# Peptides against a protein of PDB entry 6RGO: the designs that were tried, part 1

All scores and structures are predictions.

Target 1, 392 residues: chain A of PDB entry 6RGO
Amino acid sequence: MALKLLGFNQDATCFSVISSNKGVTIYNCDPFGKCFELEKSTSNDEELDFLVEMLFSTSLIAVVDKTIGASKRKKLKIVNTKRKATICELTFPHEIMDVIMNRKIICVVLKSDQIFVYDISCMKLLRTIDVRGEKLKSTSKFRNSEAVGDIGVRVSLSTDNNSILCYSSYSKSDKENAPLNDIVVFDALKCIQINVLPAVHQSNIVCIACSPDGMLMATASEKGTIIRVFKTIDTENDEPILVNEFRRGSRPSRISEMKFNHDNTLLACVGESDTIHIFALPVTTTEADANEDDTLQQSSHSLSSSINGLQYISKGLANRFGKIIVSKIPTQSQQRHVAYIKIPENAKYRIGFPKDTTNTIHICGEDGNYLVYSIPRNEVGPCTLVKSNTFD
Structure headers, positions and changes below count from the first letter of each chain, unless a header shows other numbers.
Peptide ipSAE is a variant of ipSAE made for these designs: the mean of its two directions, with the distance scale d0 fixed at 1.0 Angstrom where the peptide's residues are scored. Compare it only between designs on the same protein; published cut-offs may not carry over.
The geometry check fails a fold that doesn't show the stated peptide or that is severely misdrawn somewhere.

## One batch from the design tools (peptide; made by RFdiffusion4, then SolubleMPNN; aimed at target 1 N80 I87 C88 M123; its pose is not in this set)

Design b1_p8_1_s2
Fold by OpenDDE base, seed 4:
Structure b1_p8_1_s2 (fold): chain B 392 residues (1-392), chain A 8 residues (1-8)
Amino acid sequence: as target 1 above (392 residues)
Amino acid sequence: IDEIRSLL
């Protein structure tokens, strides 16, 4: 049977799949087993397409049936899995491309490059974000590329209650084909833009991951060779803070998913390559204010060396050329993975980090494998398989 | 709506 992976929930306690014969199935990871099934509404041999977003281990799911007709692709159903009942239905002006949520917020991404932000507790619309902005409405040639992989707005939401939304935006270049290479950081609760990271890649951003706490963001372009990690909120002199630059590989390969673990010590990526890569993030030691009041008086002498400041009179030739602020992302040494998992080249995999075991990763494949790996802490190497299950 | 709140 053809399986299509929908992915893990926020804490990797469940994952969702589309089975061609059954419809949507949600699996529990531990104990492993089916916890919910949504039957296909049609007897036709149509390729099933769904969006399913699950709210942690709760009985709340958001479902979009994309299988049949342009009308259903615009409908979001909020379903209680325990009751097997639709709680509410929302209809959008355009096809739903993505749905992401946490305990506070649902974000709905449309094919129109709009993000609808809802308060989950009341399904009240808080904001409509138009990523194209009002000025670009005139050049809305709908990219009618039915191609699986169309360049659209990407989103990631923090899993915490702060609800930091990171989304890809069009660069301010006057070019008709401006790349989706900016990132906007948005407080989804307050509906305030917190930060803008301009031109974080040279090409369109195709993958974004927000950390669970919303403090970090990882980005990858269409090339998928470099992953950049930024601070989301903090800036240095109004410039974006690059925390890490990781090299996934030398060959271009699409990254389909990235995730941080729950303590922001690891970043995993998966895509079209035969390898899941896991990168180590430096633990920002919060300087605990060790108020060690250690009064050690040492009187060491004030060497007053008066090094004369040479006043280099830099002639201010005001060259008017629009500085494309290519933010000089400091050339941090590109780090490699610390761990990896080999996967079949033709099998799509999804990744999840469980909350309670920061050195464990859950993966599931369209090959019907659910696998749990242990991540090595002190050495660079392969992950160790701890548990395996199969699903259909 | 009240049902959603009971699931959060």
Scores: peptide ipSAE 0.487, ipTM 0.957, DockQ to the pose 0.883
OpenDDE base, seeds 1, 2, 3, 5: peptide ipSAE 0.475, 0.464, 0.478, 0.468; ipTM 0.956, 0.954, 0.956, 0.955

Design b1_p8_1_s3
Fold by OpenDDE base, seed 4:
Structure b1_p8_1_s3 (fold): chain B 392 residues (1-392), chain A 8 residues (1-8)
Amino acid sequence: as target 1 above (392 residues)
Amino acid sequence: IEEIKSLL
């Protein structure tokens, strides 16, 4: 059967798949088994296409049926899986491209590069974010790229209640083909823009991950060779803080998904390559205020070497070259993976980090494999397979 | 709406 992966929920307790014969199936990870099925609404041999976002282990799902005609691609259903009933339906002016949620917020991404932000508790629209802005509405040739993987707005939402929304935005360059290479950090609850990270890649951003706590974001471009990790909120001298730069590989390859683990110590990425890469993040030791008052008076007379002030005459050549805000991403040493999983080259995989086991990763494939791997802590190497299950 | 709140 053809399987299409929809992915894991926020805590990797469940994953969803499209089965060509059955429709949408949600699997529980432990104990492994089917927990919900949504039957296909059509008898036709049409390729099934759905968006399904599950709210953790709850009976709340958001569903978009993309299989049937342009009208249904604009409809979001909120479904109670226990009742097998639609709670509410929202209709959008454009096709829904993505849906993300946490316990506070639903974000709906449209083909129009609009993000609709809702309070989940009442389904009240809090904000419509127009990523193209008011001025660019005139040049919106609808990219009728029917190409699977079209360049559009990418989003990621923190799984916590702070509801930090990271989204890709168009660079302010007056070029008709401005890349989606800026990141906006948005407080989805307060509806306030917190930060803007300009030109984080040279090309369009195709993958974003927000950390569960919303303090970190990972970004990858179309090239998928470099992953950058930034602080979301914190800035240094109004400049973005690059925490890490990771090298996935030397060859271009699309990254389809990235995830942080729940303690922000690991970042995993998956895509079109035969390898899931897992990177270690530096533990930011919060300086515990060790106010240990240890008064040790060590009087070390460090010598005042008077190194002479060479007055380099700054010749003020006012070169008028427009500030290409090449964010001076410090040339941090590009780190490699600390762990990896080999996957079949032709199988799409999705990844999830379980909450309770920070060194465990869940993966599922369009090959029908659900796999649990242990991540090595103290060595660089392959992950160890702990559990495997199959699904259809 | 009340049902959504009961599922959160």
Scores: peptide ipSAE 0.464, ipTM 0.957, DockQ to the pose 0.846
OpenDDE base, seeds 1, 2, 3, 5: peptide ipSAE 0.448, 0.440, 0.455, 0.445; ipTM 0.954, 0.953, 0.955, 0.954

Design b1_p8_1_s4
Fold by OpenDDE base, seed 4:
Structure b1_p8_1_s4 (fold): chain B 392 residues (1-392), chain A 8 residues (1-8)
Amino acid sequence: as target 1 above (392 residues)
Amino acid sequence: IDEIKSLL
């Protein structure tokens, strides 16, 4: 049977798959087993295409049937899985490309590069974000490139209640083909733009991950060779803070998914390569309150070396070249993975981090494997397989 | 809508 992976829920307690024969199946990870099935709406041998986003271990799912007709691709169903009932249906002006949610917010990404932000508790529209902005008036060329080009607005939402939304945006370049290489950080609850990270890659951003707490974001471009991790909210002198730069590989390869673990100590990535890479993030030592008490007066005479101020009078050649604010992301030493998992080259995999075990990763493949790996803490090496299950 | 609140 052809399987298509929809992915893990936010806490990796469940994952969703499309089975060509059955429709959508949701599996529970522990105990492993089917917890929900959504039957296909048609008897036809049409390739099933769905979006399914599950809200943690709840009975709330968002479903988009993309299989048949332009009308269904514009419909979002909110379903109670326990009742097998549609709670509500929303219709959008354009095809739904992505749906993400947490306990507060549901975001719907359209093919029009619009993000609809809803309060999940009442399904009230809070904001429509138009990522193309007012430039939409002139570029009425819908890229009717029948190339279902993987180039669209990418989004990630924090799994916490702060509901930090990171999305890719078009650089302000006056070029008709501005890349989607800016990131906007948005408070989805307050509907306020918090930050803008300009030109975080040279090409379109194809993958974004927000940390569970919304304090970090990871980005990858079409090249997928470098992953950058930034602070979302904090800035230094109004400039973006690059926390890490990771090298996935030397060869271009698409990254399809990235995820942080629940304590922001690990970032995993998966894509078209035979390898899931796991990177270590620096533990921000919160400066614990070092109690000020020990007044030990050690009078170390720091020698006042008077280094002479050489006034380099650099002549101001006012070269008018528009400052492409290539934020000089400091060339941090490109770090490699600390751990890896080998996967079949032809099998798409999805990743999830369980909440309770920060050094465990869940993976599932279109090959029908659900695998649990232990991540090494003190060594660079392969992950250890702890549990395996198969699904159909 | 009230059903959604009961699932959150």
Scores: peptide ipSAE 0.468, ipTM 0.955, DockQ to the pose 0.880
OpenDDE base, seeds 1, 2, 3, 5: peptide ipSAE 0.457, 0.449, 0.459, 0.447; ipTM 0.954, 0.953, 0.954, 0.952

## One batch from the design tools (peptide; made by RFdiffusion4, then SolubleMPNN; aimed at target 1 T58 I87; its pose is not in this set)

Design b1_p17_2_s2
Fold by OpenDDE base, seed 3:
Structure b1_p17_2_s2 (fold): chain B 392 residues (1-392), chain A 17 residues (1-17)
Amino acid sequence: as target 1 above (392 residues)
Amino acid sequence: SLEEEAERIEEELLKLK
C-alpha cells in the first residue's frame, strides 16, 4: 500500500501515517501497535493528504483534510481519538500549510504567509503574525507558480510551556524575490518578538527545529549542506548567537526534518539522502556541574576548539561590520556527524527522540518500518538497531 | 497527568460550542 508519513509526536511515544486504503492511522511506539484510525470519508481514488498534530500521547489531535478538491483545506478540527468526536472546528481565510502545538499553544500556518497563534485551553486567538508585512500586501500577487509549492514560511515550536516559536521571514532586501532567509524568535504566550536573526543562510530556509526548552534553534537552507545552530536569546555576555555549524554533506540534498533530543546534546536530521545524520552539541556546562567527570573533557576539547574558532571570528567581525550574524566561518570549523543511520534512498523517513532515553532515536519509513536505534556516545560510527516493527 | 490536562482542555473546548 502507499504510505505517507506525518511524523512523531513531541515525545516520540506515537507516530501518524496516511494509508491510501485506511486513511489516517496513529501507532503507539511502546508497546508497538495501532491506537487510532480515522477512516477515509471519500470512496474516490484521490490521493489522501492530511495534517495531523498530536498533543503528546493524549486523546487530543488537530486534523486538516488537505485532499485535492476538498473545501476542508481551510478547516482545522480538534478531535478526541477515544470518542472519535470533533470537539472544535476553525475555518481560515486561506489553505492551512502547517499546524504545530504544545500544552499551551496551537500555531496555524496559512498559504498567505500568516501564522495564527491560539491559546489551546480556550482556542482564543492571541496573535496573527503577517510574515510578508503590510507593505507587501499591495504588490504580492500570490505566487501563482504552482511549481513553487515548497517555498513557504517554516515554523518550529518548543515542546515546553515557554512556547518559543521560531519562524522564517523575508529579508528586507529591495529585491522583488527576497529570500525567506531571516529567522524570527517569538514568545507565543506573551506575543512578543524576542529576536531577529537576519540572513542566516544565502537561500530560503526550508527546515527549522527548536529545542524542547526553546533555548536553541537549528536551520537548514534549500542546499541542505550546512546546518546552523543558534541561541534563541541574546546573552548579556556578548556571546555569539551562532553556537554550531555542521556539515551534512558536500552535495545538495533537501533536509525535511530536524530534531533536538530532550537534553540538547544531539541534533538529528533526515531528508532525501540515504543517511540520517546525528550531530553532537557541546554541553553548555552551567558552572554548577564542573566538578566531577574528568573523562568527558577529552571529547569536549575537540568540540571546544572548534567553538573557540567560531567565538574568535564572531567577536572580531561583529564589531567591524554591524549585525552580520553569519560571518564567513572557515570551512575548517564545520563539524561532521558523530553518528548515522543508513536508510533506503526512495523511502521518506521521520525522526523522533524519546524523553526517557537521550541516547535512543525512533525512526519510521514510508516503507512500513518502525525502527529504534541506539546512538554511540564514545565513538563516531553507525547507530545500532535495538528494535524493529512493521506497519501497513 | 498529561491525559488529565487533555481532559481539562477538552472540557473548556466543549464549552465553546
Scores: peptide ipSAE 0.400, ipTM 0.905, DockQ to the pose 0.897
OpenDDE base, seeds 1, 2, 4, 5: peptide ipSAE 0.399, 0.309, 0.391, 0.388; ipTM 0.905, 0.834, 0.902, 0.902

## One batch from the design tools (peptide; made by RFdiffusion4; aimed at target 1 S59 I87)

Design b1_p24_2
Pose (drawn by RFdiffusion4):
Structure b1_p24_2 (pose): chain A 327 residues (1-135, 151-284, 335-392), chain P 24 residues (1-24)
Amino acid sequence: MALKLLGFNQDATCFSVISSNKGVTIYNCDPFGKCFELEKSTSNDEELDFLVEMLFSTSLIAVVDKTIGASKRKKLKIVNTKRKATICELTFPHEIMDVIMNRKIICVVLKSDQIFVYDISCMKLLRTIDVRGEKIGVRVSLSTDNNSILCYSSYSKSDKENAPLNDIVVFDALKCIQINVLPAVHQSNIVCIACSPDGMLMATASEKGTIIRVFKTIDTENDEPILVNEFRRGSRPSRISEMKFNHDNTLLACVGESDTIHIFALPVTQRHVAYIKIPENAKYRIGFPKDTTNTIHICGEDGNYLVYSIPRNEVGPCTLVKSNTFD
Amino acid sequence: DEEELEELQELLEENEEEEEEEEE
């Protein structure tokens, strides 16, 4: 099959790609190279490694499953790339759905909407967050920098009236203190959530409304959450997969089941800004590095890696700069 | 288990040093 299940780095330095042939490869951006290649751990053709989240540019990797079911739901391995050795192997009572890391905090998301928060220095579990225990699936996002701030979607107080709903809760994972609880920001379920690298901003995606809403995270008034701006959906409602925030928080990227990738600017310092054409029935992932605010890195399942430029004052499409091909 | 944690701490210290060097 195709080279599916792409994962994107926090610092836009490199990306994680599950080659359908054998193992998983991790490439670099500058200079482009085969950074790390996982050996054979297979027994059938269409069984896939699912979840890989990494540190910035380091040797520390979080790897989850290989087999379809032998050791998938209850595994987490911590591996050094230079020596290919497993250090800590943690086991969990449910199936892992997502793993997000940063320099201080490691988060593990379970299928039962449990979120395990670890101090990464000693792997001591800081707090178990029973989201489904209180009231598609939960979408979680996290800040990249220190003062790492956790954002997760939670159900509303209408569980009696109906089974599924989605509000937003802001949580400080550093001190394990809940900061702000946002109400039902949508009349539908939440598909994907993105948090700013500095932890000051947050994006929300609805399945039905397909309108991205941005709220202030921590400095927002206690009395009411502050809404920043909204962005035009386009001509057709589409499911959103992954969104990212720029380092200066002036730009927002959006990708999904659409022909185009949308770029939204921010009034921190309107409907649409930059649009990148994309092949229709192929899926991509997004990133942009810290070095410049004009470059957007693109990862594709078709086998192509592209670097586009951003027009500051023009509403035109992006300009391609650099490209390379996968393996 | 204690030895594996010590190894994890050492790895984290090395990675911090490498990040500092890359920033420089």
Fold by OpenDDE base, seed 5:
Structure b1_p24_2 (fold): chain B 392 residues (1-392), chain A 24 residues (1-24)
Amino acid sequence: as target 1 above (392 residues)
Amino acid sequence: DEEELEELQELLEENEEEEEEEEE
C-alpha cells in the first residue's frame, strides 16, 4: 500500500506517516511502535494528503486535511492525541502549504505566500508576514496554480525557545518572475526581522534548515548541487556570513529535507537521489576551552585540513547595483560529504537527529523502513546500520 | 474557546514538566 512520509518531530523521537488505508499514523522511535492513529473519516478511495506537525513527544499535534476540498485545506486543527480530540481549529483565507512549531511558536505557511505566526500558548496571532510584499499584490495574476510547480515559500524554525524563523523571500527585482532566492531571518517571539540574506542562490530556494539554536541556516536551490550554510544573526559589515558551501553532487537533484544535529556539528540532506549526504560543520571552538585536552586535536586536524580551505568569504562582491552576491566558493574548495547512506532510488526518505546521540541519524522511508545509522566521526565513508524496523 | 485554551495550556505545561524531568 502507498505510504506517504510526513517526517520526524523536532528531536527525532517520533515520526508520522500517511497510510492509504489507515490515515495518519505516528510512530515512536524508541521503543519502536505505533503511538497514535488518526483514522480516515471517509471511505472514499481519495488519495490521502495531510500535513502533520508534532510538538516533540507531546500529545499536541497540528493537523491539516489536504485530501478533501478547498475548505479543509484551509483549516488547521490542534489535536490532543491522548484524547483523540480537536482542541482548537483555525481557518485561513488560503490553502495551508506548511506548518512548523516549537514550544512557543506555531507558523502557518499559506499558498498566498503569507506566514502566520502564532503564540502557541493562546493561539494568538503575533504577526502576518506577507512574503510577496505590497508591491506584488497589484499584479493580480495569481500564478495559475498548475504551471508554477512546487516552488513556494519555504520556512524553518529553531527548536529552541529563541524561535528563530528562516524563510525564503522574493528578490526585490521588479521582474514579475522574481526568484525565491532571498532569505529572511525573523525573531518570531519579538516579531522583528533580524537579517536578510539576498540572492543566496541563483534559482529558487526549495529547502531551508535552521539549526536547533537558530544560529545557523542551510539553504538549497532547485538544482540541489550546492548547499550553503550561513550565520543567521551575525553579519560582517552588513554582509551575510557564509560559513560553509557543500557540494552534494555534480548532477541536479532536488533536496527535500535538510537537518542539523543538535550540536551544530553535522548537516544531513535527503531528496530524490539514492544517497543521504552528511556534512561536517566547523566546530567553533570558543578559544577558552582549547587549553587542556591536547589529545583530541590530532583527529580534528584531518577533518580541519578540508575545512581550512574555507576562507570566511565575509566580503560578498557588491555588484554594481548594491546587491550582495554571495561569492561562489571555488569548486575545488567545496566540501564534500563526510558520511553517506544509500537509500532506494524510488523511495522518499525523511531524516531526523536525536537529541542525545549527535552521531546517530534516524531515517524513515515510504518503503516502510525505519532505520537508525551511526555516523563515522574520523573517516569519510558509509554510515553503519545500527537498528532497523518496519512499519505499514 | 476558554476550556479549549485551558486544555492547550495543560498540554504545554505537561511538556515543560516532561522536559524538566529529562534534564534532571
Scores: peptide ipSAE 0.338, ipTM 0.793, DockQ to the pose 0.731
OpenDDE base, seeds 1, 2, 3, 4: peptide ipSAE 0.313, 0.317, 0.327, 0.324; ipTM 0.794, 0.792, 0.787, 0.795

## One batch from the design tools (peptide; made by RFdiffusion4; aimed at target 1 T58 N80 I120 M123)

Design b1_p25_2
Pose (drawn by RFdiffusion4):
Structure b1_p25_2 (pose): chain A 327 residues (1-135, 151-284, 335-392), chain P 25 residues (1-25)
Amino acid sequence: MALKLLGFNQDATCFSVISSNKGVTIYNCDPFGKCFELEKSTSNDEELDFLVEMLFSTSLIAVVDKTIGASKRKKLKIVNTKRKATICELTFPHEIMDVIMNRKIICVVLKSDQIFVYDISCMKLLRTIDVRGEKIGVRVSLSTDNNSILCYSSYSKSDKENAPLNDIVVFDALKCIQINVLPAVHQSNIVCIACSPDGMLMATASEKGTIIRVFKTIDTENDEPILVNEFRRGSRPSRISEMKFNHDNTLLACVGESDTIHIFALPVTQRHVAYIKIPENAKYRIGFPKDTTNTIHICGEDGNYLVYSIPRNEVGPCTLVKSNTFD
Amino acid sequence: EEEEEEEEEAEEIIEQLEELKEEEE
């Protein structure tokens, strides 16, 4: 099959790719190279490694499953790339759905909507967050920098009226203190959530409305959450997969089941800004590094890696700059 | 420079985790 299940780094330095042939490879951007290659851990052809989230540019990797079911739901391994050794092997009562890391905090998301928060220095579990225990699946996002701030979608107070709903809760994972609870920002379920690297901004995606809403995170008034802006969906409602925020928080990237990738600018310092054409029935992942605000890195399941430029004052499409091919 | 500092910090974390693993054993 195709080389599916791409993962993207926080710092846009490198990306995680599950080659359908054998193991998982991690490439670099500048200079482009085979950074890390995981050996054979397979027994059938279409069984896939699912979840890999990494540190910035380091040797520390979070790896989850290999087999379809032998050791998948209840595994987490911490591996150094230079020596290929497993350090800590944590086990969990449910199936892992997503793992997000930063310099201080490691988050593990379970299928039962449990979120395990760890101080990474000693792997002490800080708090277990029973989201489904209170009231598609939960989408979680996190800040990259320190003062790492956790964002998760929670159900509303209409569980008696119907089973599924999605509001937003802002949580400080550093001190394990809930900061702000946002109401039902959508009339539908939440598909994907993105938080700014500095933790000041947040994006929301709806399945039905397909309109991205941006709220202030922490400095927002206690009385009411502050809405920043909204973005035009385009000609057709489409499911969104992954969104990212720029380092200066002036730009927002959006990708999904669409022909095009949309770029939204921010009035921090309207409907559409930059658009990148994309092959229709292929899936891509997004990132942009810290070095410049004009470059956007693109990861594709077709086997191509592209670097596009952004027009500051023109509503035109992006300009391709650099490209390379996968393995 | 910044990448080197990040690598040093990651190595320190790895060493600390190895020490804790030995103590647990």
Fold by OpenDDE base, seed 1:
Structure b1_p25_2 (fold): chain B 392 residues (1-392), chain A 25 residues (1-25)
Amino acid sequence: as target 1 above (392 residues)
Amino acid sequence: EEEEEEEEEAEEIIEQLEELKEEEE
C-alpha cells in the first residue's frame, strides 16, 4: 500500500500516516499500536493528502484535507479523537500549507504567505502575519501561483508555553524575486516581533526547527549542505548570535525536517538523502547552577575539545550591499555529524525525539518501518537499532 | 504526572472549544 508520512507529535509518543486505502492513521509509539483512524470521506481513487497536527498524546488533533479537487483545502478541522467528532471548523481565504500547535496556540500557514495565529483555548485570532505585506508599496505582481513551486513560508514553533514562533521572510532587497532567506522570531502569545535574522542563507530557507524551549533555531536552505543554529532571542551588539554551523554533506540534498531533542544537546536532520544526520550542540552551562559542589568528575573530556574552537566572531561585517550579514564560521570550523542512521533512498522518513530519553531518536518511513535508535554519546558513529515495528 | 497534566489541559481545551461550538450553533 502507498503510505505517506505526516510526522511525529511534539514529544514523539505518536506519529501520523496516510494509508491510500484507509485514510489517516495515528500510531502510538509505546506500546506500539493504532490509537486513532480517520476513515476516507470519499470512495474516489484520488491520491489522499492531509495535514494532521496532534497536541502531544492527547485526543486533540487539527486536520486539513488537502486531497486534489477537494474544497476542503481551505478548511481546518479541530477533532476530538476519543469522540471521533469535529469540535471546530475554520475556513481560510487560501489553501492551508502548514499547521503547527502547542498547548497555547495554533499557527496556520496559507499559500498566500500569511500566518494566522490563534489562541487554541478559544480559537480566537490573535494575529495575522502577512509575510508579503511587510514588503512596502512596490506593486510587485503576485508571484503567479504557478511559479510558486515548493518555495513558501516555513514555520516552526516552540513546544513550551513561551510559544516562540520562527518563520521565513523575504529579504529587503528591491529585487522582484527576493529570496525567503530572512528569519523572524515572534512571541506568538504577546504578538510581538522579538528578533529578525537577515539573510541567514544565500537561497530560500526550506526547513526551520525551533528548540522545545524556543531559545535556539536551526535553518537550512534549498541546497541543504549547511545547517545554521542561532539563538532566537539573544543578540550580541544588535547582531544575530550564530551558535553552530553544521555540514550535512558536500552534495546538495533537500532537508525536509529538522528537530532538536528536549535538552537542546542534539539536532537531527532528514530529507532526500540516504542518511539521517545527528549533530551535537554545545551544552550552554547556564551560570546559575554553578553553586552546587557536586563532585561528578566523570571524564566527558573527549568531545568538548573540538567545540572550544568556535570563537564567537560576532564581527558583523555590515556589508552595505545586501550580502549575507551572518558572519561565516570559517569552513574549517564547520562541524560534521556525531551520529548517523542509514535509510532507504526511495523512502521518506520523519524524525522525533522522545522526552524521557535524550539519547534516543524515533524514526518512521513510508516503507512502513517504525524504528527506535540509540545515539552514541562518546563516539562518532552509527546509531544502534533498539526497537523495530511495522505498520500498514 | 506531566502526561496526566497534559491530558487534563487538553480536556479543558476540548471542553472550552465544545462550549464555543454550542454558542455558535
Scores: peptide ipSAE 0.284, ipTM 0.834, DockQ to the pose 0.812
OpenDDE base, seeds 2, 3, 4, 5: peptide ipSAE 0.243, 0.280, 0.282, 0.270; ipTM 0.816, 0.833, 0.834, 0.829

